Peptides against a protein of PDB entry 2AUS. Designs and how they scored, part 271

Target 1, 323 residues: chain A of PDB entry 2AUS
Amino acid sequence: ADIKREVIVKDDKAETNPKWGFPPDKRPIELHIQYGVINLDKPPGPTSHEVVAWIKRILNLEKAGHGGTLDPKVSGVLPVALERATRVVQALLPAGKEYVALMHLHGDVPEDKIRAVMKEFEGEIIQRPPLRSAVKRRLRTRKVYYIEILEIDGRDVLFRVGVEAGTYIRSLIHHIGLALGVGAHMAELRRTRSGPFKEDETLVTLHDLVDYYHFWKEDGIEEYIRKAIQPMEKAVEHLPKIWIKDSAVAAVAHGANLTVPGIVKLNAGIKKGDLVAIMTLKDELVALGKAMMSTQEMIERSKGIAVDVEKVFMPRDWYPKLW

## One batch from the design tools (peptide; made by RFdiffusion4, then SolubleMPNN)

Design b2_p30_6_s3 (from b2_p30_6, 14 letters changed)
Fold by OpenDDE base, seed 1:
Structure b2_p30_6_s3 (fold): chain B 323 residues (1-323), chain A 30 residues (1-30)
Amino acid sequence: as target 1 above (323 residues)
Amino acid sequence: EPSLIERFRAEIARKREELKKLLERMEEEE
């Protein structure tokens, strides 16, 4: 769900200096890459880690990381954070996912029964992680947000599914097959969404990246590679945000916790313990952190630690020290 | 018109072939 969060203004007189920082739309191409995230169309076959290694080779990068593993046989949306943005993937790991899946039934089932049973799997399901996951094989609940049947052709069922992070679609299909009484398996799977990243005009292939990098390096045309890379701020669009004063930016960029006086505006509905994005008034990502107060407490209090800063992204020199 | 299932399978098959061609190209450029 595109969670539209209300913005509460705490300081309506706060201004920002246009000479400080580098807004996402004003970054030179080299800086844009250093703070970039690719919405990759992962091909079926390779691991997510192999694909990240190829991107590093293609784009001559030191570091990169992916925003949530896709199995080798699974294609589609794989966010790949680059260089200085690599750790922004922590914001994407807990994000909801959408898939299109092809389920094959092992027997004949009336279409009405297929539709009825699949609708019953909307909500909470119990899953066991696969043996190969480093995660302890504890039974866990996961949310299925929605199931949309796209087409039924005999024993083949194509459906869209929105799920909580770490839901195993293969296990879901297995349980649907058991509930239908005939059994089922996952024939094909594609991820169509990972948090703010979806199948849209920003989705690029490895082939596109090869071509776009050549156009930049050989022909001096940066337009294609610039469009192929999203600013790291895209990777936090789904998080609650806190916007801070220019005078607070340098302290947070040095790893200081955000205190209540530094807040200019914030999203409604922040709870203590939530992952939040600390932003400048120019929508630059300063840091990720853990909320130590609710939105209401951040409004009502005059002092105290609002956010425990966990990961800084902004360089220390983009804003002056004003303390 | 091809079914949604047929289109979905065809698109996955296309992506496998595109990857194969890309890998072949990258090996020839080494």
Scores: peptide ipSAE 0.532, ipTM 0.914, DockQ to the pose 0.836
Fold by OpenDDE base, seed 3:
Structure b2_p30_6_s3 (fold): chain B 323 residues (1-323), chain A 30 residues (1-30)
Amino acid sequence: as target 1 above (323 residues)
Amino acid sequence: EPSLIERFRAEIARKREELKKLLERMEEEE
């Protein structure tokens, strides 16, 4: 999420009609909910699915989905996409994750040795998925981006860890324990980040959602529930973006592939095969798709399929058909 | 001052208790 991507402008004269669409900041509350994502502080205890079911009950929703399973015992950042936004969670699956973990060592180890060994686990690690994982139990590499030791108290080690998606912190801790020669287990785990979602002012509890929904339905105060729900566009902030002409929006909203002439501006560094977000000039999410060209090809070519549109989010009627 | 580890454990414990209270409230409202 923190990678500043350059924006390359192809058409600096492209304008957008202010009467078309619903920018993320201008959606009526009902529409905001329909295209919303909650940055939920998942409590420890329930499954991610149970928590999603509770959110659906609390907010009277037909559909919701989460941006990557947290184990029952794991708390913290669980993005929950609502209603029409439910499928935006697919953008969060490949996103990096951050955790704060409490590791308990099964023997005494000097602090200097703990620090030295844990530093060696920065970079590529070999993992096998746990038995309970739906993922095939094949050995795979995963990147540990960073390990920050926060505190060491005897056999207890509190650390922050940034990891590639699908890195198992429990397995990491097990391997650290083996490398230390004493063994270790994961005592506690909290997810502090999932792509663009982090511990910030947007993080809300189930309790907050109950109260905020009540304030809206009984007291007519929408401000709390509005703030508790992020626009679905938040869930794609970490993706490379392609901004399209107003004249291309309706076609993409109908499931047409994005062609090169429709592009107004785009991020640098898009590669063929990348997941990209197709945006309006008002920063509305139209669709997710697979890049069929690089950024350079999208600049140099006058025609062709730029993005294979995989999932449309925008309603078909927000922009007029201009074909 | 409580250690970071103590604060971390306490926060997790607090969140468990908050969930318990929430579930109790939701059962009373049904």
Scores: peptide ipSAE 0.533, ipTM 0.914, DockQ to the pose 0.832
Fold by OpenDDE base, seed 5:
Structure b2_p30_6_s3 (fold): chain B 323 residues (1-323), chain A 30 residues (1-30)
Amino acid sequence: as target 1 above (323 residues)
Amino acid sequence: EPSLIERFRAEIARKREELKKLLERMEEEE
């Protein structure tokens, strides 16, 4: 998520009408909720689905979805997309994850050996999915981006780990234990990051949501519930973006594919087949789609389908039809 | 001062207890 993507400007004269749309920072509270994502601190115990059901009850919502399952015993960052934003979870599922894990070793191992062996698990690892995973139990490769040992106390090892989506930390710890020759198990696990969502001032508990909803409904204080909900655009910050002309917004909002003439600016490094976010010049999410061209092709070509639009988020009436 | 491991365990334990209290409150409000 922290990779600053270069922005290539194709049309430096393109302006946006301030009367059109609803920028993420200017949505009325009801509309903000309809296009919101909660950075939830999932408690240990419940399933991710139970927690989503509780959020729907607490906030009186019809629809919600989560940006990647946490096991019942696992706490921490669970993005929950609300109402009209529910489908934005598609952007979050493939996103990298970070965890803090407590590993317990089944024997005594010198600290130097622990550090050396854990460093060898940075990079590509082969994992077998757990029996309870909906995924066929085929061996698969996953990336471990980094391992940072935070503390070692005898047989207890606290570490931070950044991983590719769908890496099983329990399986990683099991393999580390085997490599150490003594065996190991996962004592505790917390997710500290899910793509653009991390442990920061936006992280809220279920208790916070109950209190903040009451402050809004009973006392008329919307500030707390407003801060507790992030705009859906937060959930696409890690994706490559394409910014489009005001004249192209309504067509894309109606489900039309994005054509090259509609592009104002775009991120570098888009490849054909990438998931991309189509944005207005006010940084409003219009749609998610599949890139049909590279960044280079979108710059060099004067015409053609740039993005196959898969999921529209923006209402059809926020921008005028200019076709 | 408590170790990072002790603080990490204590925070998880606190979150379990906070959830229990929240669920009890939500059941009383129904």
Scores: peptide ipSAE 0.534, ipTM 0.914, DockQ to the pose 0.863
Fold by OpenDDE base, seed 4:
Structure b2_p30_6_s3 (fold): chain B 323 residues (1-323), chain A 30 residues (1-30)
Amino acid sequence: as target 1 above (323 residues)
Amino acid sequence: EPSLIERFRAEIARKREELKKLLERMEEEE
């Protein structure tokens, strides 16, 4: 997620009208909530759906959705997209994840062997989804980006692990236990990262949300609830971006595909088929879509469909229709 | 000092207790 993508400018003279749109930092509190994402510290116990239901109750919301299921026993980073932003969670599904896991071994294993075997699980692994997953139990390859052993205490192994989306840590621990020859199980698991969302100052509890909503509604203090909710644009920070002309915004907001002439600047390394975020020059999320061209093709071509627009987020009236 | 494992377990236990208290509070406010 932290890869700074190069920005290629196609039109260095493109200006934006400051009167149009609502930049992420300029949204009134109600509008900020409508286009918000909470970096929730999911408690252990409830399902991700129960927690989303509680957030809807606490914040008096019609709609919300989560950026990727955490099992009931799993705590930590659960992005919860609110109201008009609810569907931005689709951008978080393919995002890398980090966890801290406590593995319990079913036998005694020398520490050197634990370290050696766990290092062999860095890279590509074959997994079968657990029974509780809505996904067909097909064997699939997943990447383990890194394993960092934090502490070993006899049969208990605490480790940090960075993984490709949809890697099952329970299955990883099971396979590590098999490779060690003694077996193992997942004692505890916490998610510490989901794409751009991590354990930082933006991480809030359900308790925080109750208090912050009360401070807003009863005391008129917006500050806490405003800080507790991230703009929906946070949920797309990890995606390649295409910034468009003001004149193209309303068309895309109406569901029109982005054509090459509308592009002002774009990230390097976009490939055909990539999920991309279409942004205004004020860094407002207009839409998510599928790249129909590479970055290079979008630079070299004067016309054609650059992005097949799949999901619009921006209201149709934030920018004037200029066509 | 508590080990990292002990701290990790303790934090998870704390979060479970905080949730119980929150749910109890929310039930009393209904």
Scores: peptide ipSAE 0.536, ipTM 0.915, DockQ to the pose 0.841

Design b2_p30_7_s3
Fold by OpenDDE base, seed 1:
Structure b2_p30_7_s3 (fold): chain B 323 residues (1-323), chain A 30 residues (1-30)
Amino acid sequence: as target 1 above (323 residues)
Amino acid sequence: SEEEERRRREEREREERRVEEAVERLREEL
């Protein structure tokens, strides 16, 4: 999520009409909720589905979805996309995750050996999904991006770990324990990041959401509930972006594929087959789609389909038809 | 005007009850 992508400008003369669309910072509260994502601190105990059901009841919503399941006993960062933004979770499912884990060792191991062995688990690991997983139980590789040991107290090892989506921390700890020769188990687990969502000032509890909804509905105070909900554009910050002309927005909002003449600027390093966010010049999310060209092909070509549009988010009427 | 004000009141009283029921469920389950 933290990788700044270079922006290549294709049309330096392209302007945007300030009267068209609804930029993320200028949405009325009702529209902000309709296109919102909550950075929820999931409590330990409930399932991720129960928590999503409670959010729908608290905020009087028809639809919501989460950016990747946490086990009942696991707390921390659970992105919950609301109403018209519900399908933005497809951008978050493949995103990297960070956890803080407490590993308990089943025997005494010197601290130097703990540090050395845990460092060897940075990189590619072989995992098998647990029996309870709906995922096909085939052996697969997963990336461990980093392991940071925070504290070692005898047999208790507190560590931060950055991982590829669908890495099982319980299985990682089991393999570390085998490599140490004494065995280990996961005592505690908290998720501290899910792509662009982390432990920051935007993290809110279920109790915060109850209180903030009351302040809005009873006292007319919108400030708290507005801060508790992030714009859906937050959920795509980690994706490569393509910014389009105002004249192309309504066509894409109707489900037309993005063609090369509609591109104003784009991120470097887009590959054919990548999930990309199509944005307005006001940083509004129009659609998600599959890149049909690389960044280089989108620069060099004068015509052709740049993006196969898979999911539209923007309403058809926010921008005029200019064709 | 009076029928729109009555509808807006009935809608607020329905939202308030749904929030109260959600708070009670959260207090029982957390």
Scores: peptide ipSAE 0.016, ipTM 0.400, DockQ to the pose 0.097
Fold by OpenDDE base, seed 5:
Structure b2_p30_7_s3 (fold): chain B 323 residues (1-323), chain A 30 residues (1-30)
Amino acid sequence: as target 1 above (323 residues)
Amino acid sequence: SEEEERRRREEREREERRVEEAVERLREEL
């Protein structure tokens, strides 16, 4: 989410009809929920799956899915995609994550040595998945983007860590403890970020959702539940984007691949094989797909398949068929 | 530990009951 992507304009004359579609800020409350993502503060204790089931019960929903499992004891940022947005979680699964962790050392270590050794764990690390993981227990590399020590109190080390998706903080702490020569374990863990979702004013509890749903259904006050649910477009803010002509939207919404003539603007640095978000000129998510061309090829070519469309989100009737 | 697993189960069951009771109240009031 933190990498600003340059926007390259291919068609500076392309306009959009304001009567077509439903921009993220202009959805009726029922439609907003149908295309919503909750930035949930997951409590400690329940599984991520139990919490998703409870959200479905609270909000009377048929479908929901989470943007990446938190262990039962781990609290904090759990994106929960609702109803028609449920499949947007595929954009969040590969997203980077941030945690605040409390590491307890099994012996006394000078602070200078703690700081020096923890700095060596920034970059590529070798990890083994936990025994209880559905992932085959093969050794794998993972990137640690940063480690920030917040506090050192004797044997207790509070730190912030930014990591590649599927990095195991418990395994990281174990390896830090081995490198320090005394051993260590993870005392506490909170997830403070999952891609574009972070600890901010959009973070809500299960109790907040109960109260906000009550205020809507009994008191007719939609404001709280509207603010508690983010538009599904939030869940793709970290992806490279391709913006398309109004004339291409209905075709893509029917599952047609995006061709080069449909592109109005795009992010720099798209590579062949990247997951990309196909957007309208009103920043509505049409679909997710696989880039079949680089940004440069999409600029230079006049024809061809730019994106293989994998998941359509937009309804087929929001934009007219112009073919 | 077995005690940590018990504590996590008790925390889960407590949170589940609180959410269930809140959803039931909401359904009785609607």
Scores: peptide ipSAE 0.019, ipTM 0.512, DockQ to the pose 0.126
Fold by OpenDDE base, seed 3:
Structure b2_p30_7_s3 (fold): chain B 323 residues (1-323), chain A 30 residues (1-30)
Amino acid sequence: as target 1 above (323 residues)
Amino acid sequence: SEEEERRRREEREREERRVEEAVERLREEL
């Protein structure tokens, strides 16, 4: 979400038919749920998979998936994609994360030394995945985008940290503790951000979801459950986008690769191999795919495969076949 | 139970029809 991407227009005369598709704001409640993502406040205790199973039971859903595992003891932002949107979580797995962490030091350290050493952990760090992680225990680099110390109370250090996907805060705290010479452990952890999802008015609890579902099913009040569910397009806000002609939408919705003539506008800085979102001119998500060209190649070329379509989200009948 | 799965399928098919009818009405009103 933090990378403002320039939009390059290729076809400034391209119009869209208002009668085609279902813009995120114009979906009936049941269709909104079918293409929804919940910004869940995961409680401490349950696994992310147990919480997804509970959401499916609460909302009477067949399918759901989460945008990146939180450990049982970790609370906070867990995006849960619903039904037809379930696979949009692929966009959230590589997204940056933010956490608030409580680090407990195993000895006394002057505050100035804590601040100085923690600042040295901004940038590239070497990590080894914890034993409990399904990830192969190879040494790897990870980016720490920022560390903000919120509070220091003796041996307890509360801090905000922005990190590359798959950075282990427990391992970061362990390395900080080693650098301080006293050792440290992670006392508490909350995730405050997962890509475009953050702590805001869209954050809801499991309790809220129970109440809001009852208000809808028993009292006929849709407002609460509608606000509790974000459109699936929210889950791709951090990706580079390609907007396509109405005449290209149905082909892509049938699983055809996006060709260069179908492009109306696109973000700058797309590289070959990037995950991109294919959008309509009404900002509806058609598909996710792999860029087969750079932004520059998509501008300069008159033909060829621009995007290898990996996952279609849009139904085949929202736009007419114009071929 | 098979009866709960059947009931859930019938509820889903009813909700899908309501969505289709709502979508059709929304297409007629535009």
Scores: peptide ipSAE 0.000, ipTM 0.256, DockQ to the pose 0.028
Fold by OpenDDE base, seed 4:
Structure b2_p30_7_s3 (fold): chain B 323 residues (1-323), chain A 30 residues (1-30)
Amino acid sequence: as target 1 above (323 residues)
Amino acid sequence: SEEEERRRREEREREERRVEEAVERLREEL
């Protein structure tokens, strides 16, 4: 999310019809919910699946899905995609995550040594998935983007950590404890970020959702529930984007691959094989797909498949068929 | 097996009840 991607314009004359589609800020409340993602503050105790089931019950939803499991004891940022947006969670699964962790050391270690050793864990680390993970327990490399020590109180070390998706903080703390020579365990863990979702004004509790749904259903006040639900487009803010012509939208919404002539503008640094978001000129998510070309190839070529469309989100009727 | 289907049903019904009781508690704490 923090990487400002340059936007390269291919067609500076491309206009969009304001009558077509539903921009993220202009969806009626029912449609906003159908294409919504909640930035949930998951309480400690329940599983991520229990919390998703609770949201479905609170908001009277048929479908929902979460943007990456938090362990029962772990609190904080859990993106929950709603209804027609449920599949957008696939964009969040590979996203980087941030945590605040409390590590308890099993012995006394000088602060300078704690700081020095924890700094050595920035970069590539070898991890094993926890025993309770459905993921095959293979050794894998994961990137630690940063470690920020917030506080050291004797044997208690509070730190912020930015990590690659599927990094296990419990395993990181175990390895830090081994490197310190005294051993350590994870006392507490909170997730403070999941891709574009962070601790901000969009973070809501389950209690907030109960209240906000009540205000909407009983009092007719939609403002609170509208603010509590982010548009599905929020869940793709961290992805490289390709913006397409209005004439290409309906084809992509029908599951056609994006061809080079349909591109109006795109982010720099797209590589072949990258997950990309296909957007309208009104910043509506049409589809997710796999880049079949680099940004440079999409600029230089006049034809060919730019994106293999994997998941369509936009309804087929929001834009007219112009073919 | 019919026993596996029954077990999967009982596990779902137990999960649904736990979700129900927890949503009810969440509403009572408000």
Scores: peptide ipSAE 0.024, ipTM 0.506, DockQ to the pose 0.868

